# Peptides against a protein of PDB entry 5ZK1: the designs that were tried, part 6

Target 1, 52 residues: chain A of PDB entry 5ZK1
Amino acid sequence: KREVRLMKNREAARECRRKKKEYVKCLENRVAVLENQNKTLIEELKALKDLY
Target 2, 52 residues: chain A of PDB entry 5ZK1 as posed
Amino acid sequence: KREVRLMKNREAARESRRKKKEYVKCLENRVAVLENQNKTLIEELKALKDLY

## One batch from the design tools (peptide; aimed at target 1 N29 R30 V33 Q37)

Design b1_p12_1 (made by RFdiffusion4)
Pose (drawn by RFdiffusion4):
Structure b1_p12_1 (pose): chain A 52 residues (1-52), chain P 12 residues (1-12)
Amino acid sequence: as target 2 above (52 residues)
Amino acid sequence: SEDLEELLEEAD
């Protein structure tokens, strides 16, 4: 029973790594999206201020 | 600007 005990752990480590890389890619994607949104909002604020 | 909630859901 200990052999399977170790087998399930080995299998679980793979999925854990997959979820870890996936999560990091998600975070980075979110960062890029937030950078673009920030740049757009700032540019619009500059345009509205210049409107006065 | 665009809908930030929708963009963050797509990034996920």

Design b1_p12_1_s1 (made by RFdiffusion4, then SolubleMPNN; from b1_p12_1, 6 letters changed)
Fold by OpenDDE base, seed 4:
Structure b1_p12_1_s1 (fold): chain B 52 residues (1-52), chain A 12 residues (1-12)
Amino acid sequence: as target 1 above (52 residues)
Amino acid sequence: SFNLEEALKKAE
């Protein structure tokens, strides 16, 4: 029974690493989109300020 | 799930 517990722990650790990698990739993609939106909004705000 | 391509298209 000790070997079965060690196998289950290794499987759980692999799954935790997979879920963490997927979560980080989702955050990186969200950051890239928000940075692009923020850049566009800053450029639009500059163009509006240059009209006044 | 977050779709990057759909989110970029909404940011243009």
Scores: peptide ipSAE 0.026, ipTM 0.501, DockQ to the pose 0.163
OpenDDE base, seeds 1, 2, 3, 5: peptide ipSAE 0.023, 0.025, 0.023, 0.025; ipTM 0.627, 0.596, 0.493, 0.582

Design b1_p12_1_s2 (made by RFdiffusion4, then SolubleMPNN; from b1_p12_1, 6 letters changed)
Fold by OpenDDE base, seed 5:
Structure b1_p12_1_s2 (fold): chain B 52 residues (1-52), chain A 12 residues (1-12)
Amino acid sequence: as target 1 above (52 residues)
Amino acid sequence: TFDLEEALKKAE
C-alpha cells in the first residue's frame, strides 16, 4: 500500500510539472506576440508622428 | 508625455 501511494504521488508531481511547463510556454509565446505587436504599433505611431 | 522611443526600446 505505501509503495502504490508513493508511485501515485510521483506521477501526480510529474503531471503537475508538465502542466506548469506547458502553461509557462503558452505565456512566453503570448508575451512574444504582444511585444512584437506593441513594437509594430509604436513604429507605426513614430512614422505617423514623423509625417506631421 | 508618452515617449515613443522609450516605449520602442522597452518593446525590443
Scores: peptide ipSAE 0.023, ipTM 0.630, DockQ to the pose 0.059
OpenDDE base, seeds 1, 2, 3, 4: peptide ipSAE 0.022, 0.022, 0.023, 0.021; ipTM 0.635, 0.633, 0.642, 0.634

Design b1_p12_1_s3 (made by RFdiffusion4, then SolubleMPNN; from b1_p12_1, 5 letters changed)
Fold by OpenDDE base, seed 5:
Structure b1_p12_1_s3 (fold): chain B 52 residues (1-52), chain A 12 residues (1-12)
Amino acid sequence: as target 1 above (52 residues)
Amino acid sequence: SFDLEKALKEAE
């Protein structure tokens, strides 16, 4: 009984760490996309300002 | 006024 509980706890802890890592990676990818989009929009706004 | 140079530095 004790060993089975410890095994299940180790599996649950591995799955928790996996889910957290995947969530962080999703956020990092979203941040990188938004930063690049924001940079492009600011550069376009600068270019438009330099035309007028 | 919106400071484009500040916004660029914050986006890098």
Scores: peptide ipSAE 0.025, ipTM 0.653, DockQ to the pose 0.058
OpenDDE base, seeds 1, 2, 3, 4: peptide ipSAE 0.022, 0.021, 0.025, 0.023; ipTM 0.606, 0.601, 0.655, 0.608

Design b1_p12_1_s4 (made by RFdiffusion4, then SolubleMPNN; from b1_p12_1, 6 letters changed)
Fold by OpenDDE base, seed 1:
Structure b1_p12_1_s4 (fold): chain B 52 residues (1-52), chain A 12 residues (1-12)
Amino acid sequence: as target 1 above (52 residues)
Amino acid sequence: TFDLKEALEKAE
């Protein structure tokens, strides 16, 4: 009984760490996309201001 | 599209 509970706890802890890594990777990808979009929009706004 | 709320709920 105790060993089976310790095995299940180790499996649950591995899965929790996997899900957390996937979540962080999705956030990092979202940040990188938003930072690139923001950079492009700022560059376009500068180019437009330099025309007027 | 990335859903932050769904990703958080799946990570809990």
Scores: peptide ipSAE 0.027, ipTM 0.578, DockQ to the pose 0.098
OpenDDE base, seeds 2, 3, 4, 5: peptide ipSAE 0.019, 0.021, 0.021, 0.026; ipTM 0.507, 0.501, 0.503, 0.578

Design b1_p12_2 (made by RFdiffusion4)
Pose (drawn by RFdiffusion4):
Structure b1_p12_2 (pose): chain A 52 residues (1-52), chain P 12 residues (1-12)
Amino acid sequence: as target 2 above (52 residues)
Amino acid sequence: EELDKELEEADK
């Protein structure tokens, strides 16, 4: 039973790594989105201030 | 609301 005990752990480590990398890619994506949103909002604020 | 949608898409 110990052999399967180790087999399930080996299999679980793969999925864990997949979820880890996927999560990091998600975080980076979120960062890039937030950078674009920030730049757009800042530019619009500059335009509205110049409007006065 | 648009940003929340973009962030939900980025999480995919």

Design b1_p12_2_s1 (made by RFdiffusion4, then SolubleMPNN; from b1_p12_2, 5 letters changed)
Fold by OpenDDE base, seed 2:
Structure b1_p12_2_s1 (fold): chain B 52 residues (1-52), chain A 12 residues (1-12)
Amino acid sequence: as target 1 above (52 residues)
Amino acid sequence: DELKEKLEEALK
């Protein structure tokens, strides 16, 4: 029936949007970790350079 | 979910 196909399409579109939102959140968290690690490493390298 | 937990632990 046409209605069952339209319902399944709406469910698939909701699931696609959910998965995309979760993927973006995982990338944002990964970027935040890498930015923090890079900041710390740059500060440590600067402190080491100021000792020599 | 497991990747989010590991990333949240690495930010502490």
Scores: peptide ipSAE 0.027, ipTM 0.553, DockQ to the pose 0.167
OpenDDE base, seeds 1, 3, 4, 5: peptide ipSAE 0.026, 0.026, 0.026, 0.027; ipTM 0.557, 0.551, 0.646, 0.647; seed 5 fails the geometry check

Design b1_p12_2_s2 (made by RFdiffusion4, then SolubleMPNN; from b1_p12_2, 5 letters changed)
Fold by OpenDDE base, seed 1:
Structure b1_p12_2_s2 (fold): chain B 52 residues (1-52), chain A 12 residues (1-12)
Amino acid sequence: as target 1 above (52 residues)
Amino acid sequence: DELEKLLAEAEK
């Protein structure tokens, strides 16, 4: 009984670390996309302002 | 102008 509980705890801890790593990677990808979109929009707004 | 202030804040 004790060994089975320790095995299940180790599996749950591995899965928790996996989910956290995937969540961080999803946030990093979202940040990189938003930063690039924001940079492009800022550059376009500057170019439009310099035209008028 | 207000646009320059917004652009400068977005670049920080």
Scores: peptide ipSAE 0.021, ipTM 0.628, DockQ to the pose 0.044
OpenDDE base, seeds 2, 3, 4, 5: peptide ipSAE 0.020, 0.020, 0.021, 0.020; ipTM 0.610, 0.613, 0.621, 0.602

Design b1_p12_2_s3 (made by RFdiffusion4, then SolubleMPNN; from b1_p12_2, 4 letters changed)
Fold by OpenDDE base, seed 3:
Parts: structure tokens; sequence; C-alpha cells
Structure b1_p12_2_s3 (fold): chain B 52 residues (1-52), chain A 12 residues (1-12)
């Protein structure tokens, strides 16, 4: 009985760490995409402003 | 899962 509970706890802890790592990676990718899009939009707005 | 799809679409 005790060993089965310890095994299930270790599995749940591995899955929790996996889900947290995937969530952080999704946030990091979202930040990188938004930062790149924002940079591109600022460069385009600057180029348009320099034409007029 | 939905967030992963939105990111994969924004990387295209």
Amino acid sequence: as target 1 above (52 residues)
Amino acid sequence: DELKKLLEEAEK
C-alpha cells in the first residue's frame, strides 16, 4: 500500500513539472512572437513616417 | 493546447 502511494505521488510530481515546463515554454514563445511583431510594426511605422 | 495552436499560427 505505501509503495503504490509513493509511486503515484512521483508520477503526479513528474506530470506537474512537465505541464509547468510546457506552460512556461508557451509563454516564452508568445513573448518572443509578440516582441518580434511589435518590433516589425514599429519599424514599419518609422519607415512610413520617414516617407512623409 | 489552444495556446499552442495560436502560437503555431503566429509563427507562419
Scores: peptide ipSAE 0.025, ipTM 0.517, DockQ to the pose 0.159
OpenDDE base, seeds 1, 2, 4, 5: peptide ipSAE 0.025, 0.018, 0.023, 0.025; ipTM 0.523, 0.559, 0.501, 0.519

Design b1_p12_2_s4 (made by RFdiffusion4, then SolubleMPNN; from b1_p12_2, 6 letters changed)
Fold by OpenDDE base, seed 1:
Structure b1_p12_2_s4 (fold): chain B 52 residues (1-52), chain A 12 residues (1-12)
Amino acid sequence: as target 1 above (52 residues)
Amino acid sequence: DELEKLLKEAEL
């Protein structure tokens, strides 16, 4: 009984770490896309301001 | 202006 509980806890801890790593990677990718989009939009706004 | 604030916040 104790060994089966320890095995299940180790499996749950591995799955928790996997899900956290996937979530962080999704956030990092979303941040990189938004930072690049925001940079491009600010450069376009600056170029428009320099024309008027 | 508001554009100058956005440029400073973006480090541009």
Scores: peptide ipSAE 0.027, ipTM 0.640, DockQ to the pose 0.045
OpenDDE base, seeds 2, 3, 4, 5: peptide ipSAE 0.026, 0.026, 0.026, 0.026; ipTM 0.643, 0.640, 0.627, 0.634

Design b1_p12_3 (made by RFdiffusion4)
Pose (drawn by RFdiffusion4):
Structure b1_p12_3 (pose): chain A 52 residues (1-52), chain P 12 residues (1-12)
Amino acid sequence: as target 2 above (52 residues)
Amino acid sequence: ELEEENEKLEEE
């Protein structure tokens, strides 16, 4: 039974790594999205201030 | 969940 005990752990480590890389990618995607949103909002604020 | 939230953010 120990051999399977180690086999399931080996398999689990793969999925864990997959979720880890995926998660990091998700975080970097979120960063890029938030950067673009920030730039757009800032530009619109500049335009509305210039409107006065 | 994080991917769905990012999609919502892209829609905004």

Design b1_p12_3_s1 (made by RFdiffusion4, then SolubleMPNN; from b1_p12_3, 7 letters changed)
Fold by OpenDDE base, seed 1:
Structure b1_p12_3_s1 (fold): chain B 52 residues (1-52), chain A 12 residues (1-12)
Amino acid sequence: as target 1 above (52 residues)
Amino acid sequence: DLKEEIEELKKK
């Protein structure tokens, strides 16, 4: 039936949008953690250089 | 910017 194919396509499109949103959120969280880690490491390296 | 801050650390 044409209606069953259209229903399955709508479900697949909803699932694709959900997976994309979860992936973007995972990347945003990873970027925020890495930016904070890099900032801390740079501050520690500056403090170590100012001791010598 | 993290790149500018790393570049400043390389100049000292």
Scores: peptide ipSAE 0.038, ipTM 0.673, DockQ to the pose 0.042
OpenDDE base, seeds 2, 3, 4, 5: peptide ipSAE 0.026, 0.028, 0.029, 0.029; ipTM 0.481, 0.500, 0.504, 0.512

Design b1_p12_3_s2 (made by RFdiffusion4, then SolubleMPNN; from b1_p12_3, 8 letters changed)
Fold by OpenDDE base, seed 5:
Order: C-alpha cells, then sequence, then structure tokens
Structure b1_p12_3_s2 (fold): chain B 52 residues (1-52), chain A 12 residues (1-12)
C-alpha cells in the first residue's frame, strides 16, 4: 500500500536526521576535547621552554 | 552509516 511506504519513508527520514544530529554532537565533543588537549600541550611546552 | 542510509532512501 502507498500509505505504508510513505509511513516507512517518514520513519527512515526521522532516524536519518537523528543519526546526523548524534554524529555532529560527537564531532563537536571531539573538537572540544582536542582543543583542550592542544591547549594543555602548548602550555606544557611553554613551561618546558622557560626552563632552558 | 548515515551515507548508506541516505543512499538507501534514494533507491526506494
Amino acid sequence: as target 1 above (52 residues)
Amino acid sequence: DLKKEIEELKKK
């Protein structure tokens, strides 16, 4: 039936949008962690250079 | 994967 196909398409489109949102959130979290790690490593490298 | 799901939606 056409209605069942349209229902399944709407469900699949909702799930696709959900997975996209989760993927973006995962990338945003990974960027924030990497930026913080990079900041810490730069501060440690400065502190080590100030000892020479 | 999101790319595979989008491709499957285009084929139906």
Scores: peptide ipSAE 0.032, ipTM 0.531, DockQ to the pose 0.030
OpenDDE base, seeds 1, 2, 3, 4: peptide ipSAE 0.029, 0.027, 0.030, 0.030; ipTM 0.518, 0.482, 0.521, 0.525

Design b1_p12_3_s3 (made by RFdiffusion4, then SolubleMPNN; from b1_p12_3, 4 letters changed)
Fold by OpenDDE base, seed 3:
Structure b1_p12_3_s3 (fold): chain B 52 residues (1-52), chain A 12 residues (1-12)
Amino acid sequence: as target 1 above (52 residues)
Amino acid sequence: ELKKEIEKLKEE
């Protein structure tokens, strides 16, 4: 009984760490996309203001 | 859900 519980706990802990890493990677990718979009929009707004 | 998995790991 103890060895099977320790095996299941190790598997659950691996899956928890995997899901946490995937969630952080999704947030990092979303931040990078939003930062790049914001930079592009600011550059486009500057270029438009420099034309008028 | 990550919260439910963390809760299970605290109850074991």
Scores: peptide ipSAE 0.042, ipTM 0.591, DockQ to the pose 0.029
OpenDDE base, seeds 1, 2, 4, 5: peptide ipSAE 0.028, 0.032, 0.032, 0.041; ipTM 0.609, 0.543, 0.605, 0.596

Design b1_p12_3_s4 (made by RFdiffusion4, then SolubleMPNN; from b1_p12_3 with E3K N6I E10K)
Fold by OpenDDE base, seed 3:
Structure b1_p12_3_s4 (fold): chain B 52 residues (1-52), chain A 12 residues (1-12)
Amino acid sequence: as target 1 above (52 residues)
Amino acid sequence: ELKEEIEKLKEE
């Protein structure tokens, strides 16, 4: 009984760490996309203001 | 869900 519980706990802990790493990677990718979009929009707004 | 997996790990 103890060895099977320790095996299941190790598997659950691996899956929890995997899901946490995937979630953080999704947030990091979303932040990088939003930062790049915001930079591009600010550059486009500057270029438009410099034309008028 | 990640929360449910963390809760299960606290109940063991």
Scores: peptide ipSAE 0.036, ipTM 0.579, DockQ to the pose 0.028
OpenDDE base, seeds 1, 2, 4, 5: peptide ipSAE 0.036, 0.029, 0.032, 0.036; ipTM 0.635, 0.529, 0.631, 0.581

Design b1_p12_4 (made by RFdiffusion4)
Pose (drawn by RFdiffusion4):
Structure b1_p12_4 (pose): chain A 52 residues (1-52), chain P 12 residues (1-12)
Amino acid sequence: as target 2 above (52 residues)
Amino acid sequence: LEELEEELEELE
């Protein structure tokens, strides 16, 4: 029973790593989105201020 | 901005 006990753990470590990398990629993607949103909002604020 | 907000919601 111990052998399977270790086998399930080995399999679980793979998925854990997959989810880890995937999660990091998601975080970076979110960062790039937030950066583009921020640049667009700032530019629009500059344009509205110049409007006065 | 609407498209980026939708993409951000999908990523969350």

Design b1_p12_4_s1 (made by RFdiffusion4, then SolubleMPNN; from b1_p12_4, 4 letters changed)
Fold by OpenDDE base, seed 3:
Structure b1_p12_4_s1 (fold): chain B 52 residues (1-52), chain A 12 residues (1-12)
Amino acid sequence: as target 1 above (52 residues)
Amino acid sequence: LKKLEEELKKLE
């Protein structure tokens, strides 16, 4: 009984770390896309203001 | 997770 509980705890801890890593990676990718879009929009707005 | 991956794929 004790060994099976320790095995299940190790598996649950591995799965918790995996899900946390995937969540952080998804947030990092979303931030990178939004930062790039914001940069492009700022550059386009600057180019339009420099024409008028 | 899946919902966030789907929303990210709409921004690419």
Scores: peptide ipSAE 0.026, ipTM 0.533, DockQ to the pose 0.122
OpenDDE base, seeds 1, 2, 4, 5: peptide ipSAE 0.017, 0.018, 0.024, 0.025; ipTM 0.599, 0.602, 0.520, 0.522

Design b1_p12_4_s2 (made by RFdiffusion4, then SolubleMPNN; from b1_p12_4 with E3K E9K E10K)
Fold by OpenDDE base, seed 3:
Structure b1_p12_4_s2 (fold): chain B 52 residues (1-52), chain A 12 residues (1-12)
Amino acid sequence: as target 1 above (52 residues)
Amino acid sequence: LEKLEEELKKLE
């Protein structure tokens, strides 16, 4: 039936959008952690260079 | 990624 195909397509489109949003959020979190770690390491290296 | 690309290709 046409209605069952349209229902399955709407469900697949919702799941595709959900998985895409979760993947982007995982990348955003990874970037934020790496940027914060990089900033901390640069600040620590600067503090060490200012002591010697 | 590959599973998302495959799901997108099934929606075209």
Scores: peptide ipSAE 0.034, ipTM 0.553, DockQ to the pose 0.034
OpenDDE base, seeds 1, 2, 4, 5: peptide ipSAE 0.022, 0.019, 0.021, 0.026; ipTM 0.607, 0.628, 0.610, 0.573

Design b1_p12_4_s3 (made by RFdiffusion4, then SolubleMPNN; from b1_p12_4 with E5K E7L E10K)
Fold by OpenDDE base, seed 3:
Structure b1_p12_4_s3 (fold): chain B 52 residues (1-52), chain A 12 residues (1-12)
Amino acid sequence: as target 1 above (52 residues)
Amino acid sequence: LEELKELLEKLE
């Protein structure tokens, strides 16, 4: 039936949008962690350089 | 992501 096809298409479109949002959030979190780690490592390297 | 690639391949 046409109605069952439209229901399945709406479900697939919801799941596709959910998976895309979760993937973007995972990348955003990974970027934020790597940027913070990089900042900390640069600050530690500066502090070590100022001791010598 | 694989479901997104399969959907793009169906639109070509």
Scores: peptide ipSAE 0.021, ipTM 0.467, DockQ to the pose 0.029
OpenDDE base, seeds 1, 2, 4, 5: peptide ipSAE 0.021, 0.021, 0.019, 0.020; ipTM 0.592, 0.604, 0.543, 0.598

Design b1_p12_4_s4 (made by RFdiffusion4, then SolubleMPNN; from b1_p12_4, 4 letters changed)
Fold by OpenDDE base, seed 3:
Parts: structure tokens; C-alpha cells; sequence
Structure b1_p12_4_s4 (fold): chain B 52 residues (1-52), chain A 12 residues (1-12)
């Protein structure tokens, strides 16, 4: 009984770390996309203001 | 997780 509980705890801890890593990676990618879109929009707005 | 991956795929 004790060994099976320790095995299940190790598996649950591995899965918790995996899910946390995937969640952080998804947030990092979303931030990178939004930062790039914001940079492009600022550059386009600057180019339009420099024409008028 | 799946819903976040689907939302990210719509921003790319």
C-alpha cells in the first residue's frame, strides 16, 4: 500500500509540473505575439504620422 | 490548456 501511494504521488507531481510548463509556454507565446503586433501597429502609426 | 492553445492559434 505505501509504495503504490508514493508511485501515484510521483506521477501526480510530474503531471502537475508538465501542465504548469505548458501553461507558462502558452502565456509566453501569447505575450510575444501581442508585443510584436503592438510594435508593428506603433511603427505603422509612426509611418502614417511622418507622411502628414 | 486546449482553450488557451486554440486562442493562441487565432492570434498567429
Amino acid sequence: as target 1 above (52 residues)
Amino acid sequence: LKELEEKLKKLE
Scores: peptide ipSAE 0.026, ipTM 0.558, DockQ to the pose 0.120
OpenDDE base, seeds 1, 2, 4, 5: peptide ipSAE 0.026, 0.026, 0.026, 0.026; ipTM 0.550, 0.549, 0.552, 0.546

Design b1_p12_5 (made by RFdiffusion4)
Pose (drawn by RFdiffusion4):
Structure b1_p12_5 (pose): chain A 52 residues (1-52), chain P 12 residues (1-12)
Amino acid sequence: as target 2 above (52 residues)
Amino acid sequence: SVIELEDVDKVK
């Protein structure tokens, strides 16, 4: 029973790593999106201020 | 101007 006890753990470590890398990729993607949004909002604010 | 923002909770 201990052999399977270790086998399930080995299998679980793979999925854990997959979810870890995937999560990091998600975070980085969110950063890039937030950067683009920020640049666009700032540019629009500059345009509206120049409007006065 | 109309600005549409992407929902970051949907970014994977």

Design b1_p12_5_s1 (made by RFdiffusion4, then SolubleMPNN; from b1_p12_5, 5 letters changed)
Fold by OpenDDE base, seed 1:
Structure b1_p12_5_s1 (fold): chain B 52 residues (1-52), chain A 12 residues (1-12)
Amino acid sequence: as target 1 above (52 residues)
Amino acid sequence: MKIELTDLSKVK
């Protein structure tokens, strides 16, 4: 009984770390996309402002 | 009017 509980806890802890790593990677990718979009929009707004 | 554009791509 004790060894089976320790095995299940180790498996749950591995899965929790995997899900956290995947979630962080998804956030990092979303931040990189938003940073690039923000940069482009700022460059477009500067170009429009330099015309007026 | 000076509009300041915040570059959020530099917020690390």
Scores: peptide ipSAE 0.025, ipTM 0.570, DockQ to the pose 0.077
OpenDDE base, seeds 2, 3, 4, 5: peptide ipSAE 0.018, 0.023, 0.024, 0.025; ipTM 0.499, 0.530, 0.572, 0.572

Design b1_p12_5_s2 (made by RFdiffusion4, then SolubleMPNN; from b1_p12_5, 5 letters changed)
Fold by OpenDDE base, seed 5:
Structure b1_p12_5_s2 (fold): chain B 52 residues (1-52), chain A 12 residues (1-12)
Amino acid sequence: as target 1 above (52 residues)
Amino acid sequence: MKIELKDLSKVK
Protein backbone atom coordinates (compact mmCIF):
# COMPACT_ATOMS: atom_id res chain seq x y z
CA LYS B 1 0.00 0.00 0.00
CA ARG B 2 2.68 2.66 0.88
CA GLU B 3 4.77 2.01 -2.28
CA VAL B 4 1.71 2.40 -4.57
CA ARG B 5 0.92 5.78 -2.91
CA LEU B 6 4.54 6.93 -3.39
CA MET B 7 4.47 5.83 -7.07
CA LYS B 8 1.17 7.71 -7.70
CA ASN B 9 2.59 10.81 -5.96
CA ARG B 10 5.74 10.68 -8.18
CA GLU B 11 3.57 10.35 -11.31
CA ALA B 12 1.31 13.25 -10.24
CA ALA B 13 4.39 15.40 -9.49
CA ARG B 14 5.87 14.59 -12.96
CA GLU B 15 2.58 15.50 -14.67
CA CYS B 16 2.29 18.75 -12.65
CA ARG B 17 5.86 19.74 -13.70
CA ARG B 18 5.10 18.87 -17.37
CA LYS B 19 1.90 20.98 -17.41
CA LYS B 20 3.70 23.90 -15.72
CA LYS B 21 6.56 23.75 -18.29
CA GLU B 22 4.07 23.72 -21.20
CA TYR B 23 2.12 26.65 -19.71
CA VAL B 24 5.31 28.71 -19.18
CA LYS B 25 6.41 27.98 -22.79
CA CYS B 26 2.99 29.13 -24.09
CA LEU B 27 3.28 32.35 -22.04
CA GLU B 28 6.87 32.98 -23.26
CA ASN B 29 5.76 32.56 -26.89
CA ARG B 30 2.76 34.88 -26.35
CA VAL B 31 4.99 37.51 -24.69
CA ALA B 32 7.50 37.34 -27.59
CA VAL B 33 4.69 37.82 -30.17
CA LEU B 34 3.13 40.72 -28.20
CA GLU B 35 6.54 42.40 -27.71
CA ASN B 36 7.23 42.16 -31.46
CA GLN B 37 3.75 43.50 -32.35
CA ASN B 38 4.14 46.32 -29.80
CA LYS B 39 7.58 47.24 -31.23
CA THR B 40 6.18 47.34 -34.80
CA LEU B 41 3.19 49.49 -33.73
CA ILE B 42 5.49 51.91 -31.86
CA GLU B 43 7.79 52.19 -34.91
CA GLU B 44 4.76 52.82 -37.19
CA LEU B 45 3.35 55.43 -34.77
CA LYS B 46 6.78 57.10 -34.60
CA ALA B 47 7.08 57.15 -38.42
CA LEU B 48 3.56 58.66 -38.69
CA LYS B 49 4.41 61.27 -36.03
CA ASP B 50 7.63 62.22 -37.86
CA LEU B 51 5.55 62.88 -41.05
CA TYR B 52 3.21 65.44 -39.33
CA MET A 1 1.61 67.73 -25.39
CA LYS A 2 4.53 65.32 -26.14
CA ILE A 3 3.17 61.81 -26.63
CA GLU A 4 5.92 59.50 -25.34
CA LEU A 5 5.64 56.04 -26.88
CA LYS A 6 6.73 53.37 -24.36
CA ASP A 7 8.49 50.50 -26.08
CA LEU A 8 7.26 47.51 -24.04
CA SER A 9 9.62 45.20 -26.05
CA LYS A 10 12.57 46.67 -24.05
CA VAL A 11 11.17 45.58 -20.65
CA LYS A 12 13.57 42.79 -19.73
Scores: peptide ipSAE 0.026, ipTM 0.596, DockQ to the pose 0.076
OpenDDE base, seeds 1, 2, 3, 4: peptide ipSAE 0.025, 0.021, 0.022, 0.025; ipTM 0.573, 0.538, 0.536, 0.577

Design b1_p12_5_s3 (made by RFdiffusion4, then SolubleMPNN; from b1_p12_5, 5 letters changed)
Fold by OpenDDE base, seed 1:
Structure b1_p12_5_s3 (fold): chain B 52 residues (1-52), chain A 12 residues (1-12)
Amino acid sequence: as target 1 above (52 residues)
Amino acid sequence: MKIELVDLSKVK
């Protein structure tokens, strides 16, 4: 009984770490996309402002 | 109107 509980806890802890790593990677990718979009919009707004 | 543009690429 004790060993089975320790095995299940180790499996749950591995799965928790996997899900956290995937979530962080999803956030990092979303940040990189938003940073690039924000940079492009700032460049477009500067170019538009230099015309007026 | 002074539009302050926040560059998110500079957030370290």
Scores: peptide ipSAE 0.033, ipTM 0.637, DockQ to the pose 0.083
OpenDDE base, seeds 2, 3, 4, 5: peptide ipSAE 0.032, 0.030, 0.031, 0.031; ipTM 0.629, 0.625, 0.626, 0.625

Design b1_p12_6 (made by RFdiffusion4)
Pose (drawn by RFdiffusion4):
Structure b1_p12_6 (pose): chain A 52 residues (1-52), chain P 12 residues (1-12)
Amino acid sequence: as target 2 above (52 residues)
Amino acid sequence: PIELQDVDKVKG
């Protein structure tokens, strides 16, 4: 039973790594999105201030 | 009006 106990752990480590890398890619994607949003909002603020 | 992307829908 110990052999399977180790097998399930080996299998679980793969999925854990997959979720880890996927999560990091998610974080980076969110960062890029937030950067673009920030640039757009700042530019619009500049335009509205110049409107006065 | 500015439309912003929903970051809770951004996935890996």

Design b1_p12_6_s1 (made by RFdiffusion4, then SolubleMPNN; from b1_p12_6, 5 letters changed)
Fold by OpenDDE base, seed 4:
Structure b1_p12_6_s1 (fold): chain B 52 residues (1-52), chain A 12 residues (1-12)
Amino acid sequence: as target 1 above (52 residues)
Amino acid sequence: KIVLKDLSKVKG
């Protein structure tokens, strides 16, 4: 009984770490996309400002 | 010509 509980805890801890790593990677990808979009929009706004 | 690329499909 104790060994089975310890095994299940180790499995749950591995799964928790996996999910956290996937979530961080998701956030990093979203940040990279938003930063690129923001940079593009700032460059477009500068180009529009240079026309006036 | 300003080309807005749709990056909405980036699977986060």
Scores: peptide ipSAE 0.026, ipTM 0.547, DockQ to the pose 0.360
OpenDDE base, seeds 1, 2, 3, 5: peptide ipSAE 0.025, 0.023, 0.023, 0.022; ipTM 0.601, 0.584, 0.576, 0.584

Design b1_p12_6_s2 (made by RFdiffusion4, then SolubleMPNN; from b1_p12_6, 5 letters changed)
Fold by OpenDDE base, seed 2:
Structure b1_p12_6_s2 (fold): chain B 52 residues (1-52), chain A 12 residues (1-12)
Amino acid sequence: as target 1 above (52 residues)
Amino acid sequence: KIVLEDLSKVKG
């Protein structure tokens, strides 16, 4: 009984770490895309302002 | 033409 509980806890801890890593990677990718979009929009706003 | 990346393709 105790050994089975310890095994299940180790499995749950591995899965928790895996899910957290995947979530962080998703957030990092979203941030990178948003930063690129923001830079592009700022550059275009500057270019547009330079025309007027 | 602004090419923006599609955020919907970013899998979580």
Scores: peptide ipSAE 0.073, ipTM 0.744, DockQ to the pose 0.591
OpenDDE base, seeds 1, 3, 4, 5: peptide ipSAE 0.026, 0.024, 0.024, 0.025; ipTM 0.550, 0.530, 0.522, 0.534

Design b1_p12_6_s3 (made by RFdiffusion4, then SolubleMPNN; from b1_p12_6, 5 letters changed)
Fold by OpenDDE base, seed 3:
Structure b1_p12_6_s3 (fold): chain B 52 residues (1-52), chain A 12 residues (1-12)
Amino acid sequence: as target 1 above (52 residues)
Amino acid sequence: EIVLKDLSKVKG
């Protein structure tokens, strides 16, 4: 009984760490995309302001 | 100027 509970706890802890790592990676990727889009939009706005 | 930190480049 105790060993089975410890095994299940180790599996749950591995899965929790995996999910957390994937979530952080997803957020980092989303931030990078938004940063690049924001930079592009700022550059486009500057270019438009220079034309007028 | 808006400067955001690129977390995707942070090797960790």
Scores: peptide ipSAE 0.036, ipTM 0.581, DockQ to the pose 0.096
OpenDDE base, seeds 1, 2, 4, 5: peptide ipSAE 0.029, 0.025, 0.032, 0.026; ipTM 0.571, 0.550, 0.521, 0.541

Design b1_p12_7 (made by RFdiffusion4)
Pose (drawn by RFdiffusion4):
Structure b1_p12_7 (pose): chain A 52 residues (1-52), chain P 12 residues (1-12)
Amino acid sequence: as target 2 above (52 residues)
Amino acid sequence: ELEEENEELEEE
């Protein structure tokens, strides 16, 4: 039973790594999105201030 | 969840 006990752990470590890299990719994607949104909002604020 | 939230952010 211990052999399977270790086999399930080995399999679980793979999925854990997959979720880890995927999560990091998701975080970086979010950063890039938030950077673009921030640049657009700032530019629009500059345009509205110049409007006065 | 993070992927859905990022899609919503991209739509905005």

Design b1_p12_7_s1 (made by RFdiffusion4, then SolubleMPNN; from b1_p12_7, 7 letters changed)
Fold by OpenDDE base, seed 3:
Structure b1_p12_7_s1 (fold): chain B 52 residues (1-52), chain A 12 residues (1-12)
Amino acid sequence: as target 1 above (52 residues)
Amino acid sequence: DLKKEIEALKKE
């Protein structure tokens, strides 16, 4: 009984760490995309302001 | 929800 509980806890802890790593990677990718989009929009706004 | 999963694992 104790060994089966310890095994299940180790599996649950591995899955929790996996999901946390995937969530952080998703946030990092979202930040990188938003930073790139923001940079492009700022450059486009500068080019439009220099045209008028 | 990762927070709920961590809280559940702390109660076992």
Scores: peptide ipSAE 0.038, ipTM 0.579, DockQ to the pose 0.029
OpenDDE base, seeds 1, 2, 4, 5: peptide ipSAE 0.032, 0.032, 0.033, 0.032; ipTM 0.671, 0.675, 0.664, 0.667

